# Peptides against a protein of PDB entry 3B8E: the designs that were tried, part 161

Target 1, 230 residues: chain A of PDB entry 3B8E
Amino acid sequence: PFLIFIIANIPLPLGTVTILCIDLGTDMVPAISLAYEQAESDIMKRQPRNPKTDKLVNEQLISMAYGQIGMIQALGGFFTYFVILAENGFLPIHLLGLRVNWDDRWINDVEDSYGQQWTYEQRKIVEFTCHTPFFVTIVVVQWADLVICKTRRNSVFQQGMKNKILIFGLFEETALAAFLSYCPGMGVALRMYPLKPTWWFCAFPYSLLIFVYDEVRKLIIRRRPGGWVE

## One batch from the design tools (peptide; made by RFdiffusion4, then SolubleMPNN)

Design b1_p23_5_s3 (from b1_p23_5, 22 letters changed)
Fold by OpenDDE base, seed 1:
Structure b1_p23_5_s3 (fold): chain B 230 residues (1-230), chain A 23 residues (1-23)
Amino acid sequence: as target 1 above (230 residues)
Amino acid sequence: DEEEEKKLKELEKEIKKAKELVK
């Protein structure tokens, strides 16, 4: 997200507070869940045949797969961001290079794509309005990620939801997202404004994309053991 | 903090009205 922010010079899609909430709130329980994940995962069951070569290859392949999932997750967040800003009159093309004027508190007449002038305060409200749905998008996409992380080769339908800690993590992330989105004072305290329930569904196509991607990836791994897609 | 929250809510209402005018 920050790389696109720097390259495109767009308004900040995700604040530092929301990042901290992700890192400390949403990622902690899933990380613990993965650490305690009992050996249903073929990752944990498979002893390396050659500890030197297989470990290095597996680490690289895992890193690539998680990198790809992370890119899909970021794309989901940015999609939600651009949709919200477009609904507020800022088309994606207009956002390019706008950051300098957007962040300048002394400019109170920044025009949107339709010629409407926005004060600094109004711009910051719409910016912070994007933080909540971006966060929620991440949480919803993380549901898919957590489920697919249970195994490297088996289908989600074959693996099932046996890890109670993982299930608890999914509920905790969802509860945290609901708390941050709807609890009074979160707009001031965390710069996360309330989200319309409809925005929770904005992430679903990307969650589905991750599921399809992972199922296809796993299918390729099953058909071509030791491939770079692993 | 409560006063600031009220001001933010008022601004959100104004933004909502502005959106309705552009539609």
Scores: peptide ipSAE 0.009, ipTM 0.393, DockQ to the pose 0.011
Fold by OpenDDE base, seed 5:
Structure b1_p23_5_s3 (fold): chain B 230 residues (1-230), chain A 23 residues (1-23)
Amino acid sequence: as target 1 above (230 residues)
Amino acid sequence: DEEEEKKLKELEKEIKKAKELVK
């Protein structure tokens, strides 16, 4: 996400605090779940027939899956960002290269796609209005990821403990998202303005996309055991 | 409120420092 921000030179779609909350809150739960899987697999002495190669392959597969899911999450966040900015008069095409003028405190007449002039303060309010929905979008998309992980694991791994950790992580992420979105003072303290409840629903298409993607992936794996998608 | 403006300025300074640390 940050690379796209730099390359496209668009206004910052996600605040540093929200990024930290995602990295420390949301991304850690899957990582911990994977670490527990490895630890439990080691404890259960399930001899992988080839312990070195099978562990490495499984780790690579999991990392690729999470990488792909992370890309879909980022796309969902950016979609939400572009929708919010478009609703405020900034079309995606107009945002390209706008960052320099957007971040300049002395430019108070930045024009939107409709010729409206935006003060620095107004622009920053709109920018910060994007941060919370972006974060919430990621959280909602992660719900789908967790459900998918449950369905993957329930089909392959009878491990009930992972489901509890994932559910706890989901609750923590959702609680954090709700806190950051609706707690008074978060706009001042974290530059996260309150989210309209409708924005929670904007992420659902991406959650569905992840679900479909994973079902297709599972179908491919079932049809071609040992293929590149594993 | 002057206190909110001060808090905002302090936060801007902290964010600026954080941005410099990430750079």
Scores: peptide ipSAE 0.007, ipTM 0.269, DockQ to the pose 0.012
Fold by OpenDDE base, seed 3:
Structure b1_p23_5_s3 (fold): chain B 230 residues (1-230), chain A 23 residues (1-23)
Amino acid sequence: as target 1 above (230 residues)
Amino acid sequence: DEEEEKKLKELEKEIKKAKELVK
């Protein structure tokens, strides 16, 4: 998300706190999953046939899988961001390169796609209106990961501990999203304005997309046992 | 791990500040 903000020079779609929450949520689950897989691998007497190559391959596969999921999550967040800005008169094409003028407090006549002039304060309200929905979109998309983990038939017990940690992480993120979205004063303190309940539904198509992606991935793995997509 | 722990501590600090502002 932050990389696209820098590359496209668009208004900031996520606050620093929101970015931190996403990074923590996205990084902790893989790290914990890897730590438990290593601990289970050490408990399970299966001598890794080639400990160096198999560990490197697994780390690369996990990194690629989480990288792909993270990209889909970011796309979901950016979709919500562009929809909100478009509803407020800023079409996606118009946002390209707008950051410099957007963030300048001395420019009070920034035009939208329809020629309406926006003051600095008005622009910042619209920007901060995007932060909460973006974060909530990411959280709702992460619920699909929980469903994906539950649908893995073969290691229900091994998945049990991983699932508890994942469930706990998702619960914390959801509770944080609810707190940031509905607690009074968060708009002033954290630059996150209250979210209309309707915006929670904007994330569901992306949750479905991740679910379909994982099912397709699982289908490919089943058809090519021992393939690089594990 | 150290960077994640630092980020976690920063998040906990921000949550604590937010809770104090609501009180």
Scores: peptide ipSAE 0.006, ipTM 0.256, DockQ to the pose 0.016
Fold by OpenDDE base, seed 2:
Structure b1_p23_5_s3 (fold): chain B 230 residues (1-230), chain A 23 residues (1-23)
Amino acid sequence: as target 1 above (230 residues)
Amino acid sequence: DEEEEKKLKELEKEIKKAKELVK
């Protein structure tokens, strides 16, 4: 997200502290889920194949799958960001290169896509209004990731423990999202303004995309056992 | 308006520090 911000010179979609909360907080549950998947894969791969090569392949595949999910999460966040900015008069094309003027507090006449002039204060309010829904979008997309992790695991005993981890992860992420979105002072501390409940639904299409992606991935794995997508 | 401007300036300083930390 930050790299795209630098490369595209767009207004900051997510505050640095909020990014850290995502990286350290929300990514912890997926990382734990990954560690359990790796442990389960290591147990299943204890069949007499060359354990070093098979472990390396699986670690690479898991890393790629989560890297791809992370990209979809970022795309979902950016989509929500661009929708909010577009609703406030800033079309995505107009945002390209706008950062320099956007972040300049001495420029109070930054024009939107419709020629409306925005003060520095107004621009920052809109920017900070994007932070919360960007975060919430990532959380809702992570719900899909957690459910996907559940569907990969066929062991009944492991399903019970995984179901508890899944429920706990869903609860933790939802509670964190609610806390960051609605707790007084988060607008100042994290630059996350209160989110309208309607914006929670903007993430659902991306959650669906992750489900479709995972089902397609599973289908490819089933059709090409031993392929690069495993 | 002045209190909001002060809060905004403080927030800007924190953004700048945060941007420097992520570099």
Scores: peptide ipSAE 0.008, ipTM 0.335, DockQ to the pose 0.013; fails the geometry check

Design b1_p23_5_s4 (from b1_p23_5, 20 letters changed)
Fold by OpenDDE base, seed 1:
Structure b1_p23_5_s4 (fold): chain B 230 residues (1-230), chain A 23 residues (1-23)
Amino acid sequence: as target 1 above (230 residues)
Amino acid sequence: DEEFERLAREIEAAIRKAREIVK
């Protein structure tokens, strides 16, 4: 998220404190759950035949998996961000390069895509309104990611949800998301305004798409071993 | 509600202290 903020020069979609809450609150338990995941996949069950080569391959595969998860989460969050800003009159194309004027407290007439002027305070409210949905979107997408990470090649439906720590992590993450979204003072403390319940569902189609995509990917891998899709 | 408000105030205080340390 922060890299896109720098590259595209858009308003900040997620605050630094919220990022810390993700890293310490939402990512910690899931990461622990993955560490204790009894992988039924062929990768984790394979004893290294060649410790040097197999270790390097596994490290690369793990690194790619974590990188992909992070990208998927970011894409989900940014999708929600752009939808909210578009609903408030800021189309994605208009946001490109807008950061300088957006963050300038002395400019109180920043125009949206429809010519409506926005004060600094109004802009910050809409910016902070994006933080909570962005966070919640990450949480909802992370549900899918965690389940997907249980297996590399097997279907989620074949392996099921046997890891109690993973299940606990999903509940903890959801509880934290609810706390940060609805607890009084979070708007001031974390720059996260309360989230309408309807916004929880905006991430569901995206999460479902990820599940479908991953199942299709895994199906392709099973049918064509050694393909570039691995 | 009162318990949540208390917790929120405690979090705000902690964040404020953290900001002071980082400043």
Scores: peptide ipSAE 0.007, ipTM 0.279, DockQ to the pose 0.012
Fold by OpenDDE base, seed 5:
Structure b1_p23_5_s4 (fold): chain B 230 residues (1-230), chain A 23 residues (1-23)
Amino acid sequence: as target 1 above (230 residues)
Amino acid sequence: DEEFERLAREIEAAIRKAREIVK
């Protein structure tokens, strides 16, 4: 997200504090839960024919899959960001290169796509209004990510949700998201303004996309063992 | 803004330390 912010020179879509909350608060417990998840009996029982090469290949494939999921997460967040800004009069095309003027405290007449002038304070409110939905979008997408990451080959429907630690992780990240989104003072302390409940649902299509993607991936792996998609 | 930036830096430092411990 930060790289796109720099490259596109758009207003900051996600605050540093929110990123930190994701990295430490939402990702840690789920990651631990996945580590304790009973490794698919198939993954552990497959003695690597060549421990050195097969381990490296598996690590690369895992990293690629997580990278792809991460891209979908980012797309979901940016979609939410652009929708909010568009609803406030800033179309995506207009945001390109706007950062310099957006962040300038002395410019109080930044025009939106419709010619409406925005003060620095108004712009910052809109910016911070984007932070919370972006964060929540990531959390909602992470629900799907955590569930699908239980298995490498098996469908979620086959393995089920037996890991209590994972369920706890999902609850924790959701509770954290709710706390950051609705707790009084978060707008001042964390630059996270309250989120309308409807924005939680904006991420659902992306969660579904991740599920579909992973199920298709797993299906391909099952049909073509040893393929590059593993 | 300054307090927020300070807090952000402190959190970043804490995260960095935590990552170093976990590695």
Scores: peptide ipSAE 0.008, ipTM 0.260, DockQ to the pose 0.016
Fold by OpenDDE base, seed 4:
Structure b1_p23_5_s4 (fold): chain B 230 residues (1-230), chain A 23 residues (1-23)
Amino acid sequence: as target 1 above (230 residues)
Amino acid sequence: DEEFERLAREIEAAIRKAREIVK
């Protein structure tokens, strides 16, 4: 997300503190939950034919899968960001290169896509209004990520939601998101203004996409054991 | 920072008021 902010020179979609809350606050318990998760029955039973090559392939595959999921996650966040800005008169194309003028407190006549002038304060309100939905989008997408990470080969429908620690992690992330979104003072402290409840649903298509992607991936792995997708 | 804090308080107040209207 931050790289796109720099490359596209768009207004900041997510604050640094919020990023830290995602990385340290939301991912920690899930990571622990995954570490304590019982190995899939298929992982335990399958002796590596070649421990060195199979480990390397496995690491590359995991890295690629997580990379792709991370890309979908980022796309979800940016989608929410662009929707909010578009609803406030800033179309995505207009945001390109706008950062310099957007962040200049001395420019109080930045025009939106419809010719409306925005003061610095008004722009910052809109920017900070994007932070919370972006964060929430990330959390909602992480729900899917956590659930799919539970299994490597088996479908989520086959393995089920038996890990209580994982479930706890999902609730913790959700509670943190709710706290950061709705607790008084978070707008000042974290530049996260309160969300309309409707924005929680903006991320659901991306969560679904991750689920579909992972199920398809797992299906391919099951049908083509030893393929490049393993 | 003080202006942002003021603005944030005003927004929070507005959101609170809006929530009260929607209730």
Scores: peptide ipSAE 0.011, ipTM 0.300, DockQ to the pose 0.010
Fold by OpenDDE base, seed 3:
Structure b1_p23_5_s4 (fold): chain B 230 residues (1-230), chain A 23 residues (1-23)
Amino acid sequence: as target 1 above (230 residues)
Amino acid sequence: DEEFERLAREIEAAIRKAREIVK
């Protein structure tokens, strides 16, 4: 998210503090849970293969997990961001290069796509209105990511939700998202304004997409053992 | 605020590195 912010020079979609909350709050417990679950999964039962091939497979797995899934997560967040800004009069094309004027407190007449002038304070309210939905979108998409990462080959429907630590992680990140979204003072402290409950559902299509993608991937792996998709 | 952002980036980098080690 931050890279796109720098490259596109758009208004900041997610604050640095919220990024930190994602990395420290939402990702830590799930990462620990996955480390424990790997010990129970058939992933660990594989005899050490040739070190060269195993490194390549691990790099591919890392690339898929952090590259592809991470990109889908980012796309989900940015979709929500662009929808909110568009609803407030800023079309995506208009946001390109707008950051310089957007962040200038001395410019109080930044025009939206419809010619409406926005003060600095108004712009910041809209920016901060995007932070919470972006964060929540990431959390909701992470639900699917965490669930699919449990197994390399087996469907979630086959193995089930046995890892209590993972379940705890899902509840923890959801509780954190709710806290950051609705606790008084978060708008001032974290630049996250309260979220309408309806926005929780905006990420569900992306979560479903990730889930379906992984199930299809796993199905392919089961049908073609030893393929490059592993 | 800038110092906090710098610290946040450093922490993020450390977490990323830690994740790479655990992987």
Scores: peptide ipSAE 0.007, ipTM 0.253, DockQ to the pose 0.020

Design b1_p23_6_s1 (from b1_p23_6, 22 letters changed)
Fold by OpenDDE base, seed 4:
Structure b1_p23_6_s1 (fold): chain B 230 residues (1-230), chain A 23 residues (1-23)
Amino acid sequence: as target 1 above (230 residues)
Amino acid sequence: DILEKLLEELEKRKKAIEEALEE
């Protein structure tokens, strides 16, 4: 997310505090939950052909899979960001290179895609309005990520949701998102303005995409044991 | 390390924005 902000020179899509909340608040409990996840029965039963090479390949494939999931998360966040800005008159193409003028407090006539002029204060309100939904989008996408991380080869429907810590992690992330989104003072303290409840649904397509991606991946692994996607 | 550096840069920018909003 931050790389796109730098490269595209767009208004800041996600505040630093929200990034910290994601990293420390939303990722910590999931990471712990995964550490305590019971080993998948099929992993424990399957002997590697070559423990050294197969371990290395598996680690690379896992890293790539999580990397791809992370990219989908970022895309989801940016999608929400662009939707909100578009609803406020800033089309995605117009945001490219706008950061310099956007962040300049002395420029009070930044034009949107429709020629409407925005004061610095108005622009910052819109920017901060994007922080919360970006965060919420990541949390919603992380729901899917946490669920799919439970299994290596088996479908989520086959393995089930047995890890209480993982379930707790999902609720904790959701509660944190709700707290940051709707608690009075968060707009001032964290630059996270309240969201309409409808914005929670903006991320659902991306969560679904992650689920579909992982289920397809796992299906391929099951059909082709020892394949390059394993 | 890269993420930390990026976060530091974001913090600097955030602080600058906050200072600008307080004026």
Scores: peptide ipSAE 0.007, ipTM 0.292, DockQ to the pose 0.016
Fold by OpenDDE base, seed 1:
Structure b1_p23_6_s1 (fold): chain B 230 residues (1-230), chain A 23 residues (1-23)
Amino acid sequence: as target 1 above (230 residues)
Amino acid sequence: DILEKLLEELEKRKKAIEEALEE
């Protein structure tokens, strides 16, 4: 998200506070849950016959999988961001290069795609309105990520939802998302304005995409061991 | 009761945001 922000010079889609909430709030319990799940998986796995090659393959697999999942998460967040801004009159093409004027507090006549002028305060409200749904999108996509990370090769349908810590993590991040989105004062304190319930569903296609992607990936791995998709 | 309070707060905030966007 931050890279696209720099490259495209668009208004900031994700605030610093939101980033901190992701890193410290939403990712902490999930990371712990994944660590426990990995430990269980490692205990059940026989020691690799060749620790060096198997470790390297695993590291490459993990790096590739996390990179791909992270990209899908970012796409989901940006989709939500662009939809919200478009609903407020800022089409994606108009946002390109707009950051300089957007962040200038002395410019109070920034035009949207329809010629409407926006004050600095109005622009910031719209920007902060994007932070919450972006965050929620990440949380919803993380549900899929957490579930798919339970197994390296097995289908989600085969593994099931047995890890209590993982389930707790899903509830925790959802509860945090709800708290940040709906608790009074969060708009002022965290620059996260309330989210329409409908926006929770905007992330679902991306969650489904991650599930489908991971299932296909795992299917390919099972059918073609040692492939580049691993 | 909690849901009603949340809904009321959401509506209040929504209205405030809409008003701020219209100004």
Scores: peptide ipSAE 0.005, ipTM 0.283, DockQ to the pose 0.012; fails the geometry check
Fold by OpenDDE base, seed 5:
Parts: C-alpha cells; structure tokens; sequence
Structure b1_p23_6_s1 (fold): chain B 230 residues (1-230), chain A 23 residues (1-23)
C-alpha cells in the first residue's frame, strides 16, 4: 500500500497507526491461533519427503500464496479508498499526482474532479476518513484469510471450524476494528474517523474472492499433487 | 521496547500534527 502511495503520488490511504493496529493488534492472535491449529488430516498420509529439498520448496510456495492473498487484501483496501474519495468528489484519475498539493498546508484551494475547492483541513478530514475503512476492509478480508489458512490442501468444509482460538481471534480483530472505528476520540487520537456501517460490507466481495481463490488452489493441489500451486 | 518506541514516535507525530492543525 505504501509503495503505491509513493509511486502514484496519491493521498495517503493508510495511516501509520492503522498499519500498527493491523500488524500488532489484528494479526497477533490469529497467528497464534494458526500455530495451535490441528494438523491436517492428510499429514500422516504424506509420503516420506526429502527434508532438505521439499521443505524449501514448500516454504517458497507458502510464501507465494500469502503474497497473493496480501495483494488481494491490498486491492480491497485501495478499492475502498478510491470509492470514498470518489464519493467526496475526487475521482481516481484526479488523485494521480495530487499528493504534493494535497499535503501542502498553504494550498487551500485544491480542486476536486468537479471544480470544488478543498481547504487543507477538509482534505485531511477526507484522507483520515479513508484510513478507518481501509483498516476495516483489511480486517474483513482477514476473516477469510484466517479461515483458509487453517489448511494447505483440505477444504474448510472438510476441516471445519474447530479451533476455538481462531474463532476468538476473529472476534478480537473485529472488536478492535469496531473500537477504533466508533469509539469517541479516535478521530483525534488516531486519525481514524468514524465509519459508516455500510463500509463493512464493501470488503465482502474481496473476502469471497480470497475464499474462492484458496478453495480453487486447494482443489488443484488435491487433484495434482506436487504441482507448483502447492 | 520496540513497541514503546513506536508508541512514543506515534505520540510525537500525533503531537506534531495537532500542533500543525492548531496553526
């Protein structure tokens, strides 16, 4: 996300505080929960592997899969960001290269796509308004991510939702998201302005996309063991 | 320690932003 911000010179879509909340708050408990996840039922069915070669390949494939999921998460966040800015008069095309003027406190007449002038304060408000939905989008997408990461080969429908720690993690990250989004003072303290409840649903298509992606991936792995998709 | 430093830095940035908004 930050790289796209720099390359495209768009207003900052995700604040530092939000990033920290994701990395430290929302990801910690889920990560722990995955460590305690019950081993896949097929582990004992695996043939003996060469620990030197097969471990490295598996780690690379896992890393790639997480990278792909991360890209989908980022895409979801940016989608939400662009929608919010568009609703406020800033079309995506207009945002390109706007950062310099956007961040300049002395420029109080930045025009949107419709010719409306925005003061520095107004621009910062709308920018910070994007931070919370971006965060929430990540959390909602992480719901699917956490669920699918329980297994590498088995479908979620086969493995089930037996890990109570994972369920707790899902509630914890959701509660944190709700707290940061709606608690009074968060706009001032964390620059996370209140979120309309409708924005929670904006991420659902991306959660579904991740879920479908992983199920398809797992299906391919089951049908073609030893493939590069594993 | 890293978390505390990060929090401190965030607080510093927050303060700087608040000061910049008051001006």
Amino acid sequence: as target 1 above (230 residues)
Amino acid sequence: DILEKLLEELEKRKKAIEEALEE
Scores: peptide ipSAE 0.000, ipTM 0.250, DockQ to the pose 0.013
Fold by OpenDDE base, seed 3:
Structure b1_p23_6_s1 (fold): chain B 230 residues (1-230), chain A 23 residues (1-23)
Amino acid sequence: as target 1 above (230 residues)
Amino acid sequence: DILEKLLEELEKRKKAIEEALEE
């Protein structure tokens, strides 16, 4: 998300506090929970790793986690971001290159796509209005991500939800999202303004997409053991 | 190290924005 902010020179879609909440508050507990995840039913039937030939880190797992799923998460967040800005008069094409003028506190007449002038304060309000729904979108998409990361080959329906720590992690990140979205003072303290309840549902299609994608991937792995998607 | 650098840059920007909003 931050890379797109720099490359496209658009208004900041995700605040620093939200990033910290994702990295420290949202990702840590699930990551720890995955370390205690129950092994797949067939995992112990695999041959031991060869320490001389096998890499310490599986490049395919990295590619999946950071290259594929991470991109889908980012797309979900940016979709929400662009929708909110469009509703406030800033079409996506107009946002390109706007950051310099957007962040300049001395410019109080930045025009939107419809010719309406926005003061610096007004621009910052709409920017901060995007932070919360972006964060919530990431959390909702992470629900699917965390669930699919429990197993490498087996479907969630086959492996089940036995890890209580993972379940706790899902509730914790959801509770954190709700707290940051609706607790009084968060708009002032953390620059995360309250979120309309309807925006929680904007991420659901992306969560479903990730879930379906992974189930299809796992199905392919089961049908074609040793394939490139493993 | 990349994430750390990004976080540092983000924190700098955050502080700058907060200061600008308080003036």
Scores: peptide ipSAE 0.006, ipTM 0.279, DockQ to the pose 0.016

